# Designs tried in a protein design run: peptides against a protein of PDB entry 3WG5. Part 35

Target 1, 218 residues: chain A of PDB entry 3WG5
Amino acid sequence: LAKNIVYVAQIKGQITSYTYDQFDRYITIAEQDNAEAIIIELDTPGGRADAMMNIVQRIQQSKIPVIIYVYPPGASAASAGTYIALGSHLIAMAPGTSIGACRPILGYSQNGSIIEAPPKITNYFIAYIKSLAQESGRNATIAEEFITKDLSLTPEEALKYGVIEVVARDINELLKKSNGMKTKIPVNGRYVTLNFTNVEVRYLAPSFKDKLISYITD
Target 2, 218 residues: chain A of PDB entry 3WG5 as posed
Amino acid sequence: LAKNIVYVAQIKGQITSYTYDQFDRYITIAEQDNAEAIIIELDTPGGRADAMMNIVQRIQQSKIPVIIYVYPPGASAASAGTYIALGSHLIAMAPGTSIGACRPILGYSQNGSIIEAPPAITNYFIAYIKSLAQESGRNATIAEEFITKDLSLTPEEALKYGVIEVVARDINELLKKSNGMKTKIPVNGRYVTLNFTNVEVRYLAPSFKDKLISYITD

## One batch from the design tools (peptide; made by RFdiffusion4, then SolubleMPNN)

Design b1_p10_7_s2 (from b1_p10_7, 6 letters changed)
Fold by OpenDDE base, seed 5:
Structure b1_p10_7_s2 (fold): chain B 218 residues (1-218), chain C 218 residues (1-218), chain A 10 residues (1-10)
Amino acid sequence: as target 1 above (218 residues)
Amino acid sequence: as target 1 above (218 residues)
Amino acid sequence: PVIYPIELAS
């Protein structure tokens, strides 16, 4: 029996190996306490594909539901953030946030211009993002267009197109709206019905290391 | 007329965006002082492809020769470090160092296992590493095998196969052996003959930020 | 500078 506890933690900034460590730490805490779920407040411009893939895998191996919440207003789940969201048990967005812009790049040149990925790389990520969408029962056509058209969506558009599950202004509205929803991917091999009736919300603070990394990377 | 000054700086650890900043800073200082060359003492297990490609591009745009020196004994130019070396004006290695192991990976799973790159990704990096080798007049067949066989070489093997130009125990031996060599790639559109006769060696220290990042990433 | 890309690991 899961405790009537929901964890909430923030992950902000570029997706790196340190971001993976944050996800792993937060999910592990929630697993150890047998929480009903963990909500990750995500605000990212994107980042590394390797870290992203590791994060997706970590979420998929979670013993509890992991909810990605694009929050606060003004936040984005851009690039790698979209893949992470599509790999999670539930996606929520606050009003005034965005999702998408998933076109892979090789990097930035010295002059700050984008080095475009060759078609082979782009096609790999198209296949990958489509698989995440299909496995989670989300819109694979739009997922592809996040790459091919570098599409970005509002929360309302993303909800309308079946990319995400919830639009919510805050944690309380998120819990209320997602209560009784089934996870979009399995938890321990089974689709779980979320139960957010009379839950305790516990906020996880970033570690000292997390704060230091954020200070250096910003 | 270049000053009879050679800069030496150390870059250690994973190849990241911060590593790019280190390369850029060090090369910029040496360019500003119109140095004869800069020697980068490199010790890396590898890292990010984007940062690697940016570093290669930065080296190729350098106004002065950039020498990659795998140093000290026990150091490696592994993975991304090999690409950086192959993109540079001269490669040197100390005894007891290694170069190679360039197989691209998508990352590490939660259990620490390698997530293999799909053939399309691997083939892209094969083409890229071969281009670096060919452009620098180095062994493109061995460069390919750094990926396909995950090959690692000793300094003596790398020299024998025409992957690198110098084996040297220290900076003084490096300067002596590389004196009169032509750069393996152009500097400002021309192959430069290195002149290390009566040079002043100036060591560049890592910035405070560089030290802090190294402390966090280690 | 914020790197936005999905980057491959090498």
Scores: peptide ipSAE 0.035, ipTM 0.532, DockQ to the pose 0.314; fails the geometry check
Fold by OpenDDE base, seed 4:
Formats: sequence, C-alpha cells, structure tokens
Structure b1_p10_7_s2 (fold): chain B 218 residues (1-218), chain C 218 residues (1-218), chain A 10 residues (1-10)
Amino acid sequence: as target 1 above (218 residues)
Amino acid sequence: as target 1 above (218 residues)
Amino acid sequence: PVIYPIELAS
C-alpha cells in the first residue's frame, strides 16, 4: 500500500554531477518509502548537459512520480532545468518563476562571452528537448523554441502553451491542484493517477555533501 | 626583469569550472610576479569540455609560459587533460604517467555505460585537438588518434611521436631539461626561450575553496 | 544556458 506520503526536497544551483547525486538520493528515499510522489523544488540557472541527461533518465526510471516544482518565486528552471522538468512526471511552477532558455552553449569565454555551440550540437538538443516534450505530451514546438529562440516563459505562459501542468503558490496548493492528475510520463510503465488525498508531507534535508557542494557552486 | 622564479602548482581531479578558477588563480599569481614560468602538475582523468576550452584559452593568453607537467608517476593527463597539455607552452610527463584518451562522450548512463557523442561532436573535437597540436607544433595525427582510437600514450611514446617535449622525473629534472627550450606556443606573441638558470622554485598552495572542491570531487 | 559539457571520456 502506497503510504500517503509525499516527499519534498530542494535542488538549487547549477546542474552538475552532484545534482544528479542529489536527485538520485532523494528519489531513492522516496522510492524506498513507497511514497505517493516526490516533489523536487527546483531552482537552477542550468548547468551540465550530461548531468541533466542523467537526471532526466533517473527521473524516468523512478518507481514513483517525480514532480518538478519550480520554486520559490524568483526561481527558474532555466536551461538544464527545463529539460529536467520536461523529463519529469509533472511540472509545477510558482508565480514569479521562469522556465526555458535552453540554447546549448559550449561555455563562456574568459571575457564572459558565450561560446556558441556548433549547429550540430544545437540540433541534437533540439531533437532531445522535443523528444522530452513529446514523451510527456507537452508542447514540442515551444520546447524547440526554448532553444531556437532561447525562449523563457512565465508560469502562466508555460501552462497556457502546455509546457507545464500546474501553477501553484506553495506545496499545499500544488498537492491540491495536482491531485487526481495523471503523470505526464509513465511510472513503471503506467501513467499514474496522483493521489494526494490526506498525504503527509515529508521534507528531505540536503546531505552534508549537498550543503558543501551548494556552498561551493553558489 | 623577469624574476628567476618558477611557480609550481598542482591541479588534480576532474576538469571543471573550478579547475579553470585554479588555473586562472595560479597563472595570475605567476604573471603578477613576472615569473619565468609556471609549472602545473596535472593529474586528471578528464572532465568538462567547456572548462577545458577555457583553461586552454587562459593558458594561451598567459603572460608567462605555462608548462603542463603530468605528475606524479601514476598520474594522467587524460581526455581534457590532453587538450590542456596540447594548449600549453610546454608539456612534460613523469615516468609512469599517461596522456590521451580524448574521445568525447555525452556522459555516463545510470548503468555506468558511456553515452556516445554524436559523430558531429566527435568531429568537432577532432578538429579542435588537431588545431591545438598544429598551433603548438605537435603531432596532429596522434592528436586525432587520441580521439579516433581513444589512444593513450606513455611519456616515452608521447615524446617519440612529438606530442610532448620533456620526460622528467621531478621538477628539478624538468627545469634542467626544459632550460633553453622555446615555448611551443607564443607568449605575448613571441616564442619564449625558457631560462631556468638558477631559478627559485615557488610552490603554490591550493586555496581553501580549491581544497574543498577537491574534497567533494574526489 | 545549457552548457553542453562534453565529458571527454577518460
């Protein structure tokens, strides 16, 4: 019997290999407890494509629904964060957050200028982000435009365009609004109807390592 | 008057944005002191392409010669480390070290399998690594094979093939062997003849941040 | 920005 437990964890900062470890740890804890879902409060400017891809894969392999919640207000699921969101079972955004700006870059030059990705890389990520959108039944055209136009959306726009599923001010509203929704991608091969009726919210704390990494990357 | 000072610093672990900061800090210190050169003792399994490219650029923009020394024995300048080395003014290797294995990957899957880079990315890095070799008058064919064959070389092979300039057991031997050599790339637009006659060796310590990052990434 | 870090395979 699934415990009426919803885990909530925060992931903040650049998407790195350590971010993957955080996702993995958090999801694993929630899986072990047979939680109804885990909500990841995400605030990221982006980061590393490999880590992002691994996180997406980890989410997709989750035994429980993983909800990406762009939170708090002022947060973003930028770049890699957008991919992660699109790879998740449900996307929510708080008012005053943003999603998008997914143009791949090779990095920043010493002068702070963007090192442009070759067209081939850009095209790869266009295909990838479109696949994530399609797999999750989200707007693939907008997903593409996250790259081609470096588009960033408000929660309202993202909802309107069918990029995300929920706009919520807080966890309670998120749970309320998402209750009864089907996951946008399968869990264990099945689309799961979320049951947030009378759930316990359990917050996960960052590990010592998580805290240390966050301190260094901020 | 250039101080007869040679700085020595260690860079270990994965090539990341923090590694760039280390390179930048170390080179800057040596530049400020008008050092004859800085030797970077490099031990890396590789890392991030963007950070690598930035490091290469930072080295190439250095006001002083930057010598990459694959050290200590057992160390490697693998993958990103090879590019960094090829981008430097002089490459030395200690006996029992390695250089090469430069095949780009997108990352590792959850099962630990390599996520292959698309051919287009591979070709980009082939062109890039060949350019580094050509710019430094090093073996561009072998540089290409670092990718196409995922080739790794011993110091002796690397020297033989014209990938590196020096095989040295320690800093003293490195200084002795490299004394009077011209940098393989320009310093301030000129090929510099290294003058390690009666130099003071000054070791740079990692910053607190460097130590912390190293602890987390190891 | 999505930094496409190509991990250069070790």
Scores: peptide ipSAE 0.033, ipTM 0.466, DockQ to the pose 0.781; fails the geometry check
Fold by OpenDDE base, seed 2:
Structure b1_p10_7_s2 (fold): chain B 218 residues (1-218), chain C 218 residues (1-218), chain A 10 residues (1-10)
Amino acid sequence: as target 1 above (218 residues)
Amino acid sequence: as target 1 above (218 residues)
Amino acid sequence: PVIYPIELAS
């Protein structure tokens, strides 16, 4: 019987325009092959708000389910990563990862201090993150507190509070636990029930350009 | 008689964190030498709002007058460049340059289309640009229209409307015309009268790092 | 974690 395909790709580092290109490339490949889903292994400290919003939109426009998986242990979906996760069809976290710390900033000053975002900008992102949570049927109060309290959660807490859907140690456990789950947002206007009973896992490697940019930005 | 020093440095390209480093380096050199002023020859299409705000703050904290000079002919102080100019002690433009087009954007989508800023963010930058204009005794109505109408002005128009202080063809004409002018914002808490009667012009070259980053981002 | 503000692009 023809195996359903699940793609797995890694995104690591700061969220930039290049990160958007990676998301777009990975999702496009999976769409072209009519994959059952794509899992993005995410490890990010945050990044640009514009790139983040573009990535969220790209995920929402995906023809297939996009699962954000905070992985490996020690990884985080910090700041922009949290928004991306909240905009996705399903969120999973590995044990020993974190999510949250979403306070918008204008950047870092010369002395490395944070330049705070003006209240109007902060309020915009509060409204935005709450909308992502509400649209995905996730905890909007906690989503707000990711900003207002700079809250960061463990996988167990995030699951408990209804921020995420799965805690999984690896891809196989993720597939097992998420099998039969409905996506938290629509795919092509419909909530999709994930079917991971007979799947081939295909790993997507970073392009040469991806590796080069990562090397320059590290 | 010991000549007063005026430094001249060039900043070209997108406004980024690296651009901030250039501003800081250039201003610091001029401060260390107790220069009469530094002139920044600016040519930018725009860039990051965070870097822009940091640059504005760095200029405002300068121990010496910082003159923004939109130069050479064909150059622009577009978007972020306009904010930087409005935050400076004096603005000059060469004939054939432009200033304005300050509508904030979230970035560019994959198809190259502009992602518009939410109203809350747009309103923040309206308030911000108006404050810069007001603090500098420049035309706050036109400053607002740089955003609301995406207005762009010629040097002659910008001068006429009280957005800028000088139209000058070159550094020598700029020094001549700005001699005896008061800074539009304070230097160390005082409005400074520029004295360019017996000055040595010192050009600051870009560092190797500056050249490398410019090459990579081009 | 940095959420960078809006780029003012040309």
Scores: peptide ipSAE 0.045, ipTM 0.502, DockQ to the pose 0.767; fails the geometry check
Fold by OpenDDE base, seed 1:
Structure b1_p10_7_s2 (fold): chain B 218 residues (1-218), chain C 218 residues (1-218), chain A 10 residues (1-10)
Amino acid sequence: as target 1 above (218 residues)
Amino acid sequence: as target 1 above (218 residues)
Amino acid sequence: PVIYPIELAS
């Protein structure tokens, strides 16, 4: 029986293997409790493609809905964050946040210049991001433009263009607006209608390991 | 109960992690006292994007209205300062100040030449600054032009174009003009009407640490 | 591949 529980956890910073561990831990806790959903408050400038792809897979394998919430205002789901969001069951954004800028790069030179990815890699991620958008019934053209034009959107634009599902100021508004929405991708092979009527919100804190890594990488 | 107190603090210099600490400290003090508002007298040439984004978030998370006041005459809210202002509950400028010039850069070469940001990054910050403007009901087109044209505005132009809310010569005029105005973004999820009737103005001084870091970085 | 903007001056 789904408990009237919604978990909320924050993931902030670069997407790395450690970020995967955070996602995995948070989702696992929520799965074990048969939560109605987990909301991940996401604020990321991007990160590693490998970690991103693993996170997407982990979300798609979740036994419960995973809602990506670009929060708080000023936060972003940049680059890898956009892929993660597009791979999730529902995307919400707070006003004053952004999503997009998904062009892959090989890295940065010593002078901070971008080392461009070869067309082969770029095309790979175009196909990948379009697949995520299509699977979730989101705007695949815009998803492609997140790469080809390095497009970034406001929450209002993202909502307008059908990239995201909710613009919400806070968790309460998110729960209110998303109540009764269907997940954009299946949960355990089925599209789930979210039920946020009389839910208990439980916040998951970062582990000590999470704090330490954040301290080292920030 | 909101005290009839308005805090005033000065932040001057480059936007860094330390500037974040200053904002955080000042806002926290004002929050703890349930002040009607805090006015930050801002004079900055810009600084780090990460620190700027963190400051914006801290302002938007404030339990009280944060008024950015570009002051004194001759001061600027350049680059990062503009983002911070656009992320705030109210923007005021003194005559003879400026706002804008928000184009992101990777840094400076050894000869002081600007290392241009790639379009990816520029587009990211275009979306970000537009988001801030839209959230605050300010001119998003001009906000974009702060980047795309590296536009800078006078207080009168900024007011005319709907970028800022108040032109004021001093704190007293600021309080007088902003009395009865609504915050341009929510405070604790609600737009607040400022009440500066019979307020006590309290000035916050920089900490010793603030002075030391200012000494090191200036 | 890395999908990360570096720290920027603004």
Scores: peptide ipSAE 0.051, ipTM 0.314, DockQ to the pose 0.182; fails the geometry check

Design b1_p10_7_s3 (from b1_p10_7, 6 letters changed)
Fold by OpenDDE base, seed 1:
Structure b1_p10_7_s3 (fold): chain B 218 residues (1-218), chain C 218 residues (1-218), chain A 10 residues (1-10)
Amino acid sequence: as target 1 above (218 residues)
Amino acid sequence: as target 1 above (218 residues)
Amino acid sequence: PFIEPIELAS
């Protein structure tokens, strides 16, 4: 029986155009191998909205399920990371992680103070994040509150409120718990039932370019 | 007579956080040497709004005049570059350059199509660009039209409409034409009269880090 | 030629 492959890759740090390239590369590899899914271990404080939207679109165009896994303990899917998660086929979180804090800003001033986004921007992202939640059958009220209240949730709260689908300590527990779940958004126009029986886990390493960019941005 | 020093540095490519670091480094060097001014030879298609706002703020906090010079021929101060120019003490352009096209976007979609900014964002940047123009005594109507009409101007048009102060073919002509001009915004709370008599021109080179980042982003 | 203004706050 051809072993169903599940890919696992890490994306850590700020969401930028380079992060899009990482998502694209990782998903493309998993698509080429006809994987059952790819799990992206996500740890991000946030980043650029354009890159985030492109990443969401890339996930939505994936030929295979893309699972966002907020991992390891201490990781976050903050800001842009939350949008990416809400745009994905399944969200998982490890204990000791966080999700939320999605308020858009224009940037940081020289003194490190936040330059607030005008209501006009904020309302756009409220509509956008609510659409992601609605399309995925996730809690659109909480999605809005990620912006309006700068809300951050624990994995347990996020599960309770219907923001995420899985709380798992590791990849093995994630595979076990998500086995038989339907994707929250379509894959090629169809909701896929995840089959993690008899799977091979294959880890993808960052490229040399990915490592160099991370070193420059950290 | 202690020669008045004028620094010249180049900033080319997309406006990012790294571009802020370049501006900060160059201006700081010129400040430390008590230069009469620094000229930044700018060639940019645009970039990030946060980085742009930080650069504008850094220029406004400069202890010396910062002159934005759109140079060489074929260069542009497009989008973010226009805001930076409008935030500076003096704008110069070489023949065959351009300024404008300041419409904010959310980013580029996977197909390369522009994701339009909502009216709410656009109106923020209209207010912002108009404030830069007003504070510098430049044409606020044209500044608005850089956004609303995606207007781009030649050096001759920009001079005619009161967007810029100087058209110059090279640094020597720039120094000659700008000599005796007042800065369009204050330096340490005072409008400075530029004195380019008996000046030494000192060129600043990009750091190794600056070169590496440019290589990765190009 | 476009300002990409929007950062999502970390």
Scores: peptide ipSAE 0.052, ipTM 0.395, DockQ to the pose 0.877; fails the geometry check
Fold by OpenDDE base, seed 5:
Structure b1_p10_7_s3 (fold): chain B 218 residues (1-218), chain C 218 residues (1-218), chain A 10 residues (1-10)
Amino acid sequence: as target 1 above (218 residues)
Amino acid sequence: as target 1 above (218 residues)
Amino acid sequence: PFIEPIELAS
């Protein structure tokens, strides 16, 4: 039987409108090719809440399963990355990665100090992150604590607490372990069982624009 | 004669997709009301290159003059803010503000160190910022040096070097000084002479979403 | 009234 396609793409750095464009492009390619899934290798310290919400919405609107894979070892799905992960169809983490630290801020002062968000904003994101966790059948209490305690977890802790679904060292182990798992949120209104038994892995290269994911210095 | 409307709106903080949404919303309101111009009070350390490019494009597509006003004193149009300013119909700065520091970076390391952009990216932004300066009849040499030397200028220097058009202490002085000036780029294919002789100033409030421009902590 | 970015800080 013709191999089902699984796409793998990397998203690294701050979460912003370009990150949305990357997610959108990658997912769109995988949708067009009727892929079994797309795996996004995510390594982010965080970023913008709006871009994050748009990315979450784009993932939720995906016609195919979107797997967030916190990779490589040393990577994080920090802050906005955690929300994105919680908004996805499956979360995997490599050993030596982290997830959490989701407290909203208004930005950084010129001295690098955090400008705290007002309580109304914090409470909005508490409600939002809890909704993502609840909708995906993940630990909403821990999701709240990602904000209220600025909690960060190891892959093993995140798995143990029901925040994530898979710990995997590499793409092959991820495919093996996630084979037969149901998506944590619907795809086109249905929870899909992942089939990775006979797959072709296709890596998506970043576009020239995606490689230009550069921040103009602050 | 009925007063021409000039809108004033504030954009502060990191440049991102929400910043685009703010620019788009503000400009759209001013376009719908057939305003003489919109003044954007800008205070930004910088942000994302893609959001910046989208904002520049949105400004260039505006049906009305968009004035970037670096305000209040102590504010900056740093990095991405400089590109946005250079992409606008008129730049003003308040005394005690700055413009420049446009060197692209890939982001920050976990220790807060800058991750340098590869030469190809830097060269792309050199070409881009020079194009903005040239198209707007502003100093392209200084625009390049905003990257190559990470140059920052005072309002007086920026005016002297032909980077900006106005130094003004407040909106009233800005309107007075910019009255009768031509836009530095076209509005609907025509260079427009600003008419601020009989204007009503209308301040645009941020939307609830705009106020929710919060950063989830990294 | 000015709009500040919401970052999800790392």
Scores: peptide ipSAE 0.042, ipTM 0.333, DockQ to the pose 0.333; fails the geometry check
Fold by OpenDDE base, seed 2:
Structure b1_p10_7_s3 (fold): chain B 218 residues (1-218), chain C 218 residues (1-218), chain A 10 residues (1-10)
Amino acid sequence: as target 1 above (218 residues)
Amino acid sequence: as target 1 above (218 residues)
Amino acid sequence: PFIEPIELAS
């Protein structure tokens, strides 16, 4: 019997236009192979708002379920990573990870201090993050507090508050726990029930370009 | 008789955090030497909104007049460059340059298309650019149209509409024409009358770091 | 960790 395929790919570091290219490449590969889903192992401190919004849109346009998995332990889906997660079909976190701290900033001053975003920008991202949460059937109040209180949550708290769907230690536990779950947003206009009963896990490696950019930005 | 000093420095390329460092370094040198003014020869297609706002603030905090000069011919103060100019003590343009095209974007999609900024962000920058124009005694209606109509102006049009103060072919003509002009914004809480009657022009060269970053981003 | 600002492009 033909095994269903689940792709797993890693995205680490700042969210940039290059990170969008990684998401697009990974999702495209999984779409071409008619995968049951793709799992993106995400570890990010944040990054650009533009790249984040593009990534969210690319996930929403995916022909297959995109699962954001905050992994490994010690990783975070911080700032832009939280928006990306909230825009995805399913969110999972490993123990010892975090999500939140979503305040938009204008960047860092030369002394390393944060340049605050003006209220109109902050209010835009409050509305945006709340819309992502609402569309996903996730906790929109907590999503707002990721900005207004600079809130960060543990996996257990995020699950408890209905921000995420799964706490899992590894890919196998994630597949086991998410099997039979419905996507939190539509795939091709329909909420999809995940089927991970007889799947082959395929890991996607970073391209040479991916490795080079990571080396330059680290 | 001790000659008054006018510094001249060049800033070219995208507006980034590194561009802020260049502005800060150049202005700091001129402040330390109690220069009559610094002229920044600006050629930019735009860049980051954060870096732009930081640069504007750094100019506004300058202890000496900062003159933005769109130079050489063929150069532009596009997008972020227009905001920087509008935040400065005096704007000059060389013939064959342009200013405007200030629509905020979320960046470029992978197909090279513009990702439009949401209305709340656009409205923020409309309010911001209008405030810069109003504070400077410049044309706030045209400043708004730099966003709403994606308007770009020639030096002659920009002068005619009261967006800029000087059209000058070179530094010597700029010094001659701007001599006796008042700054459009305060220096240390006071509008300063520029005195370019007996000045020494000192050119600031880009640092090694400046050259390296330019090489990487070009 | 912060969302970096909007770019202004021509």
Scores: peptide ipSAE 0.047, ipTM 0.489, DockQ to the pose 0.698
Fold by OpenDDE base, seed 3:
Structure b1_p10_7_s3 (fold): chain B 218 residues (1-218), chain C 218 residues (1-218), chain A 10 residues (1-10)
Amino acid sequence: as target 1 above (218 residues)
Amino acid sequence: as target 1 above (218 residues)
Amino acid sequence: PFIEPIELAS
């Protein structure tokens, strides 16, 4: 029986243009192989708003479902990571992970203090994050509070409030729990029902370029 | 003879998430009607980097050619507008318009002074704008100088330096001059030769939502 | 952790 393929890839660190390139490469590979889905194991403290929005759009343009999985335990989808998750077809979190803290900033002062974004910027990201939540049928009030209160949630809280769809300890539990779920946003204009019966899991590794860039940015 | 359709829409003001929504709506309408192209009459002082990158990606994902036309005389594709133009399938400018001034900033101080972006941000946008220029076969050196020198160009200069493809006074001259040109980036993986023989021009108006948001932001 | 909103100056 031709096994349906599920790809798994890791994206770790700050959200930058190089992170976009990783997303694009991984999703493209999975699209070419007509995978049932790709799971992105995400661990990010945040990063650039521009790169974040490009990543969200790349996910939304995907020919296959993109599942954001906040993994492993101890990982976070903080700031930019939350937007990416909210823009995806399904959000999962491992126990001991976090999501939220989406307040935009202009940067850091020389003393390490935060340079606050003007209200116009904050209000824009409020509108944007609410749109992602609304489009995906997720909790838009909590999405706003990720900015206005700098709120962070546990997986259990995020599930309870309708921010995420799955709490799973590992890939096998994620596949089991998400099997038969509909994507929260369309794939090629249609909501897809995930079919993780009789699947082969394939892991993608970072390219040489991805490794080199990660080393330079660390 | 079934006339090929060319859509024309206007986008004016700061680049925001609402500007993205306008681009998305306009391009979607033109895609649905299998238009030969859409022309976006652009007049912007700049705006948000995030929204800009989303717009660039939306243009690159278009099923039809998207022509950015800096119009009318007196208009500009400043800052974010230049990136959007460089990400498009064809750039045109009317006489008396400008393009460039792409230096990223963090924002404005309470006194109205510019808060400079740190070198890491500036270097990121240098890399990004150069990539857009390279991918489109446009002048990457000048694209860099739009940031490093905060350079602005006239249509005649921009054409001379290979930043843009067409100088045109109006839509009719634009269609005439761009007829038979190849798109500077692919449409659905292929470089398209524009065919503006025997076309019907259709104007798109802003939605009620677009008008309301423009009024609130003005 | 923060999103760095970058505004492109006019």
Scores: peptide ipSAE 0.027, ipTM 0.330, DockQ to the pose 0.402

